# Ledger of designs, part 219: peptides against a protein of PDB entry 6UG1

Target 1, 304 residues: chain A of PDB entry 6UG1
Amino acid sequence: SNEERKRRKYFHMLYLVCLMVHGFIRNEWINSKRLSRKLSNLVPEKVFELLHPQKDEELPLRSTRKLLDGLKKCMELWQKHWKITKKYDNVGLYMRTWKEIEMSANNKRKFKTLKRSDFLRAVSKGHGDPDISVQGFVAMLRACNVNARLIMSCQPPDFTNMKIDTSLNGNNAYKDMVKYPIFWCEVWDKFSKKWITVDPVNLKTIEQVRLHSKLAPKGVACCERNMLRYVIAYDRKYGCRDVTRRYAQWMNSKVRKRRITKDDFGEKWFRKVITALHHRKRTKIDDYEDQYFFQRDESEGIPD
Target 2, 301 residues: chain A of PDB entry 6UG1 as posed
Amino acid sequence: SNEERKRRKYFHMLYLVCLMVHGFIRNEWINSKRLSRKLSNLVPEKVFELLHPQKDEELPLRSTRKLLDGLKKCMELWQKHWKITKKYDNEGLYMRTWKEIEMSANNKRKFKTLKRSDFLRAVSKGHGDPDISVQGFVAMLRACNVNARLIMSCQPPDFTNMKIDTSLNAYKDMVKYPIFWCEVWDKFSKKWITVDPVNLKTIEQVRLHSKLAPKGVACCERNMLRYVIAYDRKYGCRDVTRRYAQWMNSKVRKRRITKDDFGEKWFRKVITALHHRKRTKIDDYEDQYFFRRDESEGIPD

## One batch from the design tools (peptide; made by RFdiffusion4, then SolubleMPNN)

Design b2_p26_5_s4 (from b2_p26_5, 11 letters changed)
Fold by OpenDDE base, seed 4:
Structure b2_p26_5_s4 (fold): chain B 304 residues (1-304), chain A 26 residues (1-26)
Amino acid sequence: as target 1 above (304 residues)
Amino acid sequence: SEFLEKLKKELEELLEEFKEYLEKEK
């Protein structure tokens, strides 16, 4: 019905705000001074020096290579620190079906939100789910004075799915769900003027995204609970930015149709949400990033 | 439509509640 379409759009918008606020809160928690002091001790001086290479004026690519090697060593150090990777409770922050949402509304299940103290203890011990692990990795890089962003792929329920029963049947549903991450890291490369993508936990990869990302979900089964629609970046200065364009190959032709920003009302509303979560002034890094997004939009073209 | 205006109001109220929450945690 038209009313059910409206209800699903509304619930998608509310759920998206809650997810984006969750990302903001986690980004604040990883700025803990107490946590920073503990995590800086995990990084030897030689690795710290690789994270902060001198500018090579003849070949800036040499400086980028040192930074990439430093980030690789940080991923190895993080794997040694992280002792226990817990499975998600149910589906974690992956996408729920409309049926699962309806059933959860009837069950007054107190979502036991993890307290800040418990989060900081989990990161310090190296015990937690993959999201806590990625968030802790971003905290470690920030403790080493690296300009690292927490990235969140927000998974609100699909308001474009009008099926009554959206139950997912399958023995491998969890494996397909966790094949791609919903949290990762970006690191600013001051030499190339680009963001470097780092997945320290799931795919254990470092990527300089050009046209395609390895972190973009592929295949029907993986996309059921992980749809690339709202990739939000949270920086150390409480900046909040939509970085979906980096990871979306087909932003204009495919991804836009699945976003609330497909219409002018949704675009204006989503800009208000971003503005409410953005707590810093614009920088030259934002100018380079916006120029990159513009070039990516021109290169994709207008869908026929 | 009346629905879009109501939805806009409800989402603006929710955004304000979340701003107040984020300000109290500082």
Scores: peptide ipSAE 0.035, ipTM 0.620, DockQ to the pose 0.043
Fold by OpenDDE base, seed 1:
Structure b2_p26_5_s4 (fold): chain B 304 residues (1-304), chain A 26 residues (1-26)
Amino acid sequence: as target 1 above (304 residues)
Amino acid sequence: SEFLEKLKKELEELLEEFKEYLEKEK
C-alpha cells in the first residue's frame, strides 16, 4: 500500500538518524584523552616517524609511501593489541529486514547500550566486537596526531524493498554479513591531497580509492545485510561528511535509488541531518574532497 | 552533555518535519 511505503520511508529515516548519532557518539568517545595516552604507547617512535614523514619536494610519492608503510605497521601493532574479537550480538549494526523490525518492535528488548566507560575499557584491553576494534584503531591513530576519520556505513532498513516477508534463508548468513565491514578508517594524505582508506580489522587492507573500493559489498548474499548507501565520515574535530561517493562506483545509477536523497525533500532533509552533526568550520581538506567527488560524478556520467 | 541533548532536540525536530511532510503527501 501507499501507507506502508510511507511508513517504511519514515522508519528508514528514523533509523538512519539513530545510526548517524551512534557514529557521532562513538567518534566523541574515541577522542578520550585518557584512551589517547594509553594508545600512543602502542606506537614505537620509528612508526610514529613514518606516520609523519617530511615532505619530499622532489618526489611527494615517497612521503605517501612512508605514510602507507606507517599505517601498515599500525595495523600490525593493532592486531597484536587486540586479544579477543567478539561476534556481534544478533546482526550488530548490519541491516535488519522489515520482518525482523516488526518482530523487534513487539519485543521491548532493552538494547543494552554499551556505556562510554565500558567502551574505553574494551578498547584499552583489546576485547570487543569488530566495530569497537576499528573505533579503537582510529583512536590510536588520533593519539599519534594522525588526521584519521571514523567511517560508518549506515545500514537502515531498505525502504525500497516492499516485500512483506524478507526472511533471509541461509546457514552462512553471519559469514556473508561480516564479509564486509560497517566501520573503517580514513587517513588524510597531506602529500597527495587525498583520503587513504584503511580497514584494519576485516579485510586488513589499505586503499587509495580511485574508482572502486574493496570495502564495497559485492554479491547478493553480502548485500542483504550490507548495502552501501550512507557512508558517513566523522573526524577528530567533530566534522560529519557524506563520503558515499568515494566508495560507490555507481552512485548515480544504482546507489542514489536506494537513498532517501533520491528526491528533493529527502536531499534537503539529509543535508539538515549532516549539518546538525557537523560541528567544525570548512577547511581546505573539505575543498579537495569535494573536488574529488565532483570529478567522480563527472567520470561516472549521468546514467542513460 | 548539553551538546548531546541539543543534538537530540535538533534531530527530533527534523523527524517531526518529516512526519508532517509524509502527512501532506496524502
Scores: peptide ipSAE 0.202, ipTM 0.798, DockQ to the pose 0.829
Fold by OpenDDE base, seed 2:
Structure b2_p26_5_s4 (fold): chain B 304 residues (1-304), chain A 26 residues (1-26)
Amino acid sequence: as target 1 above (304 residues)
Amino acid sequence: SEFLEKLKKELEELLEEFKEYLEKEK
């Protein structure tokens, strides 16, 4: 019905705000001074030097290569620190079906909210789910004065799915779900003027995304619980930015149709949400990023 | 529609409540 379409759109919007607020809160928690002091001790001086290379004026690419090597070594150090990767409780922050939402509304199941103290202890001990691990990795890089962003792929329920029964009854459903991450890291490369993508936990990869990312879900089974729609970046200065364009090959033709921003009302509303979560002044880094997004939009073209 | 305006208002109120929360935690 038209009313059911409105209800699903509303619930998608509310759920998206809750996810974006969750990302903001986790981004604040990883700025903990106590955590920073502990995590900085995991990074030896030689690796710190690679994270902060001198500007090679003759060949800026040499400086980028040092940074990439430093990030690789940080990923290896993080794997040594992280002792226990817990499985997600149920689906974690992956996308729920409408049926699962309706069933959860009827079942007064208290979501076990992890407290700040428990989160900080989990990161310090190296015990937690993959999301906590990624968030801790971002905290470690920030402790080393690296301009690292927490990235969150927000998975609100699909308001464009009007099917009543989407039962995901697959034996491999968990493996397919966790094939691609929900959280990852971006690091600012001051030499190339680009964001470097780092997945320290899931795919264990470092990318300089041009057109395609390995972190973008591929295949029907993986996309059931991980649909690339809202990739939100949280920086160390409480900036909040939509970076979906980096990871979306087909932003205009495919991804936009699945976003609340497909209409003018949704675009204005989503801009208000971003503005409410963005607590810093614009910087030259934002100008370079917006220029990159513009070039990517021009290169994709308008879908015929 | 009246529904969309009400929904917009509710979401704006939630956003203001969230801003106030963030200001009180500083």
Scores: peptide ipSAE 0.033, ipTM 0.612, DockQ to the pose 0.042
Fold by OpenDDE base, seed 5:
Structure b2_p26_5_s4 (fold): chain B 304 residues (1-304), chain A 26 residues (1-26)
Amino acid sequence: as target 1 above (304 residues)
Amino acid sequence: SEFLEKLKKELEELLEEFKEYLEKEK
């Protein structure tokens, strides 16, 4: 019905705001001074120096290579720190079906929100789910004065899916779900004027995204609970930015159709949400990023 | 539905708590 379509759109919007607020709160928690002091001790001086290379005036790419090597070593150090990777409770922050939402509505299951103290302890001990692990990795990089962003792929229910029963086949569902991350890291490369993508936990990869990312879900089964639609970046200064364009190969032709921003009202609303979560002044880094997104939009063209 | 109203209310409360939290950090 038209009513059910409106209901699903509204619920999608509401759920999206909750996810974006969750990302903001986690981004604040990882700025903990106490946690920062503890995590900085995980990084040896030689690795710290690689994270802060001098500018090579002859070949700036050499400086980028040092930074990439430093980030690789940080991933290795983080793997040594992280002792226990817990499975997600149910589906974690992956996309729920409409049926699962309706069933959850009937079940008074209090979502046990992890307290800040418990989160900080989990990161400190190296015990937690993959999301906590990624968030802790971002905290470690920030503790080393690296301009690292927390990236969240927000997975609100698909308001474009009007099927009543969206029951997913259970057996391989978890493996397919966790094949691609929901949280990852970006690091600013001041030499190339680009964000470096770092997945320290899931794929354990570092990439300089040009046209496509390894972190973008591929295949029907993986996309059932992880649909790339809203990739939100949270920086150390409480900046909030939509970085979906980096990770979407087909932003205009495919991704936009699944976003609330497909219409003018949704675009204006989503901009208000981003603005409400963005607590810093614009910087030259934002200018370089916007220029990159513009070039990516021009290169994709208008979908025929 | 009562559920959507409850979720709306919980989210309005979360948004208000979030606003209050953001105002206290200024």
Scores: peptide ipSAE 0.028, ipTM 0.625, DockQ to the pose 0.042; fails the geometry check

Design b2_p26_6_s1 (from b2_p26_6, 12 letters changed)
Fold by OpenDDE base, seed 5:
Structure b2_p26_6_s1 (fold): chain B 304 residues (1-304), chain A 26 residues (1-26)
Amino acid sequence: as target 1 above (304 residues)
Amino acid sequence: DEELKKKAEELLEKLKKELEEYKKEL
């Protein structure tokens, strides 16, 4: 019905805000001074120096290569620190079906919200789910004075899916779900004026995204619980930015159609949500990023 | 559309309040 379409659109908006607030809260928790002091001790001086290379005036790419090597070594150090990767409880923050949402509304299951103290302990011990692990990795890089962002791929229920039953096939559902991350890291490369993508936990990859990312879900089964629609960046200064354009090859033709921002109302609303979560002044880094997004929009063109 | 707009505005006001409360605990 038209009412059910409105209900699903509203519930998508509500759920999206809750996810974006969750990302904001986790981004604050990883700024903990107590955690920072513990995590800085995981990074040897030689690795710290690679994270902070001098500018090579002859070949800036040499400085970028040092930073990339430093980030690779940080991923290796983080894997040694992380002792226990827990499975997600149910689907974690991956996309729920409409049926799962309706069934969950009837079940007064108190979601055991992880407290800040429990999160800090989990990161400090190296015991937790993959999301906690990624968040802890961002905390370690921030402890080393690296300009690292927490990236969250927000997975609200698909308001474009009007099917009554959206049940997923059970057997490989978890494996397909966790094939791609929903949290990762970005690191500012001051030499190339670009964000470097780092997945320290799932794909264990470092990427300089050009046209597409390895972190973008591919295949029907993987996209059932992980649809690239809202990739939100949280920086150390409480900046909040939509970085979906980096990871979406087909932003205009495919991704936009599945976003609340497909219409002017949704665009204006989503801008208000981003603005409400953005607590810093604009910087030259934002200018370089916006220029990159503009060039990517021009290069994609208008969908036929 | 107006009802959806109203509910979205209420959600934004709730979000602002929750964020300001959370900032006071920092």
Scores: peptide ipSAE 0.086, ipTM 0.751, DockQ to the pose 0.849
Fold by OpenDDE base, seed 4:
Structure b2_p26_6_s1 (fold): chain B 304 residues (1-304), chain A 26 residues (1-26)
Amino acid sequence: as target 1 above (304 residues)
Amino acid sequence: DEELKKKAEELLEKLKKELEEYKKEL
């Protein structure tokens, strides 16, 4: 019905807000001064120097290569720190079906929300799920004075899916679900004026995204619980930015159709949500990022 | 459409309140 379409659109908006607030809260928890002091001790001086290379005036790419090597070594140090990777409880923050949501609404399942103290202890011990591990990695880079963002791929239920039964019966459902991450890191490269993408936990990869990312879900089974629609960046100064354009090859032709921002009302509403979560002034880094997004929109063109 | 607008505004108000409460716990 038209009413069910409205209900699913509303519930998608509610769920998206809850996910974006969760990302904001986790981004604040990783700014803990106590955690920062502990995690800085994991990074030896030689790796710290690679994270902060001098500008090579002849070839700025040499400075970027040092930063990339420093980030690779930080990933290796992080793997040594992280002792226990827990599986997600159920589907974690991956996308739920409409049936799972309806069944969960009837069951007052007290989601045991992890407390700040328990999170800080988990990161400090190296014991937790992949999301806690990525969040802790961002905290370690921030402890080394690296301009690192926490990235969250928000997975609200698909309001464009109007099927009544959306149950996923696949035996490999968990393996396909966790094939691509929900959380990752971005690091500002002051030499190239670009964000570097870092997945320290899942794919264990570093990339300089041009047209597409390795972190973008591919294939039907992987996209059932992980659709690239809302990639939100949280910085150390409580900035909040939509960075979906970086990771979406087909933003205009494919991704926009599955976003709340497909209509003017949804665009205005989503901008209000971003503004409510954005607690810093604009910087030259935001100007370079917006220029990159503009060039990517022009290069994609208008979908035929 | 108006009911969806109203519910979306109520959601933004709840979000603001939750963020203000969270700022007081810091």
Scores: peptide ipSAE 0.070, ipTM 0.742, DockQ to the pose 0.847
Fold by OpenDDE base, seed 3:
Parts: C-alpha cells; sequence; structure tokens
Structure b2_p26_6_s1 (fold): chain B 304 residues (1-304), chain A 26 residues (1-26)
C-alpha cells in the first residue's frame, strides 16, 4: 500500500538517525584521555616518526610513502594488541530485513547496550567485536596526533524493498555479511591533500581511493545485509560529513536510488541531520574533500 | 508529505535535545 511505503520510509529515517547518533557517541568515546594515554604506548618512536614525516618539497610523494609505511606498521601493531575478536550478536549493525524488524517489535529483548566503561576496557584489553577493534585503532592513531576519522557505513532497512518476505537463507549468511566492514578509518594526508582509507581489521588494507574502494560490497549475497548508501565520517573535533561519494563508483546511477536523498525533501532532511551532528567550523580540509567529490561527480556523469 | 515533514522535524528536535543532555553528562 501507499501507507506501507510511507511507514517504511519513516522507519528508515528514524533508524538512520539512531545509527548516525551511535557513530557520534562511539566517536566521543574514542577521544577518551585515559584510553589515549594507554594506546600511545603501543606505538614505538620509529613508527611515530613515520606517521609525522617532514614535508619533502622536491617530491611530496616521499612524505606520503612514509605516512603509508607508518600506517601499515600501526595496523601490524594493532593486530598484535587485539587478542580476541568476538562474533557479532545476531547481525550487529548490519542491515535487518523488514520481517526481522516486525518480529523484534513483538519480542522486547532488551539489547544490552555496551556502556562507555565496558567499551574502554574492551579496547584496552584487545577483546571485542570487529567494530570495537576498528574504533580502538582510530583511538590509537588519534593518541599519536594523527588526524584520523571514524567511518561508519550506516545500514538502515531498505525502504525501496517492498517485498513482504525477505527471509535470508541459512548458514553462509554470516560469512557473506561480515565479508565487508561497517566501520573503518580514514587518515588525512597533508602532502597529497587526500584522505587515505584504512581497514585494519576485516580486509587489512590501506588504499588511496581513486574511482572505487575494496571496502564497497560486491555480489548479491554480500549486499543483502551491507548496502553502501550512507558512509559517514566522524573526526576528532566532532565533525560529521557524508563521504559516500568516495566509496560509491556509481553514486548518481545506482546509490542515490537507494537513499532517502533521492528526492528534495529527503535531501533537505538529511542535510539537517548532518548539520545537527556537525560540531566544528569548516576547514581547508573540507574544501579539498568537496573539490574531490565534485570532480568524481563530473567524471561519473549524469545518468541518462 | 506534510505528516512525514512534521515527524522528521520532531525527530530532529528530539535529537538536538538528546545531544545537549549528553553534553551535560561529559
Amino acid sequence: as target 1 above (304 residues)
Amino acid sequence: DEELKKKAEELLEKLKKELEEYKKEL
């Protein structure tokens, strides 16, 4: 019905806000001064120097190469720190079906929300799910004065899916779900004026995204619980930015059709949500990022 | 459309209030 379409659109909007607030809260928790002091001790001086190279005026690429080597060594140090990777409870923050949402409304299962103290303890011990591990890695880089962002791929239920039953079949569903991350890191390269993408936990990769990312879900089974639609960046100064354009190869032709921002009302609403979560002034870093997004929109073209 | 607009504005006001309450607990 038209009413069910409106209900699913509204529930998608509510769920998206709850996910974006969750990302904001986790971004505050990783700014903990107590956690920062503990995690800075994991990074040797030689690795700290690689994270903070001098500017090579002759060849800025040499400075970027040092930063990339420092980030690789930080990823190796983080893997040594992390002792226990827990499985997600059910589907974690991956996308739920409409049927799973309706069934969960009937079952008042109090989801045990992780407390701030429990999160800080989990990161400090190296015991937790992959999301806690990524969040802790961002905290370690911030403890080393690196301009690192927490990235969240928000997975609200698909309001464009009007099917009644979307029962996801059987045993391989978890492996396909966790094939691609929900959380990752970005690091500002002051030399190239670009964000570097870092997945320290899942794919264990560092990339400089040009046209496509390795972190973008591919294949039907992987996209059932992980659709790249809302990639939100949270910085150390409580900035909040939509960075979906970086990771979407086909933003205009494919991704927009699955977003609330497909219409003018949804675009204006989503901008208000971003603005409500953005607690810093604009910087030259935002100007370079917006210029990169503009160039990516021109290069994709307008879909016919 | 107006009902969805109203519900979206109410959600944004609630979000602002929750964020200001959370800042007071820090």
Scores: peptide ipSAE 0.058, ipTM 0.732, DockQ to the pose 0.842
Fold by OpenDDE base, seed 1:
Structure b2_p26_6_s1 (fold): chain B 304 residues (1-304), chain A 26 residues (1-26)
Amino acid sequence: as target 1 above (304 residues)
Amino acid sequence: DEELKKKAEELLEKLKKELEEYKKEL
């Protein structure tokens, strides 16, 4: 019905806000001074120097290469620190089906919200799910004065899916679900004026995204619980930005159709949500990023 | 559409309150 379509849009919006607030809260927890002091000790001086290379005036690419090597070594150090990767409880923050939502509404299962103290302990011990691990990695880079963002791929239920029953085939569902991350890192390269993408936990990759990312889910089974729609960046200064354009190859043709921002109302609403979560002034970094997004929009073209 | 707009604005006001309360607990 039209009413069920409206209900699913509203519930998608509510769920998206809850996810974006969760990302904001986690981004603040990783700014903990106590955690920062502990995690800085994991990074030896030689790796710190690679994270902060001098500007090579002849070849700025040499400075970027040093930063990339420093980030690679930080991923290796983080893997040594991280002792226990827990499985997600159920689907974690991956996308739920409408049926799972309806069934969960009847079960007032108190989501055991992880407390700040428990999060800080988990990161400090190297024990937790992949999301906690990525968040801790961002905290370690921030402890080394690196301009690192926490990235969250928000997975609200698909309001465009009007099917009554999406029985997900059970057996491989977890492996396909966790094939791609929902949290990762971005690091500002001050030399190339670009964000470097870092997945320290899942794919264990560093990339400079041009047209497509390795972190973008591919294949039907992986996209059932992980659709690239709302990739939100949380910086160390409490900035909040939509960075979906970086990771979406087909923003205009495919991704936009699955977003609340497909219409003017949804665009205005989503801008209000981003603005409410954005607590810093605009910087030249935002200008370079917006220029990159503009170029990516022009290069995709308007879908026919 | 107006009902969806109203519900979305009410959600934004709740979000703002929750964020301001959360900032006071920090």
Scores: peptide ipSAE 0.080, ipTM 0.747, DockQ to the pose 0.840

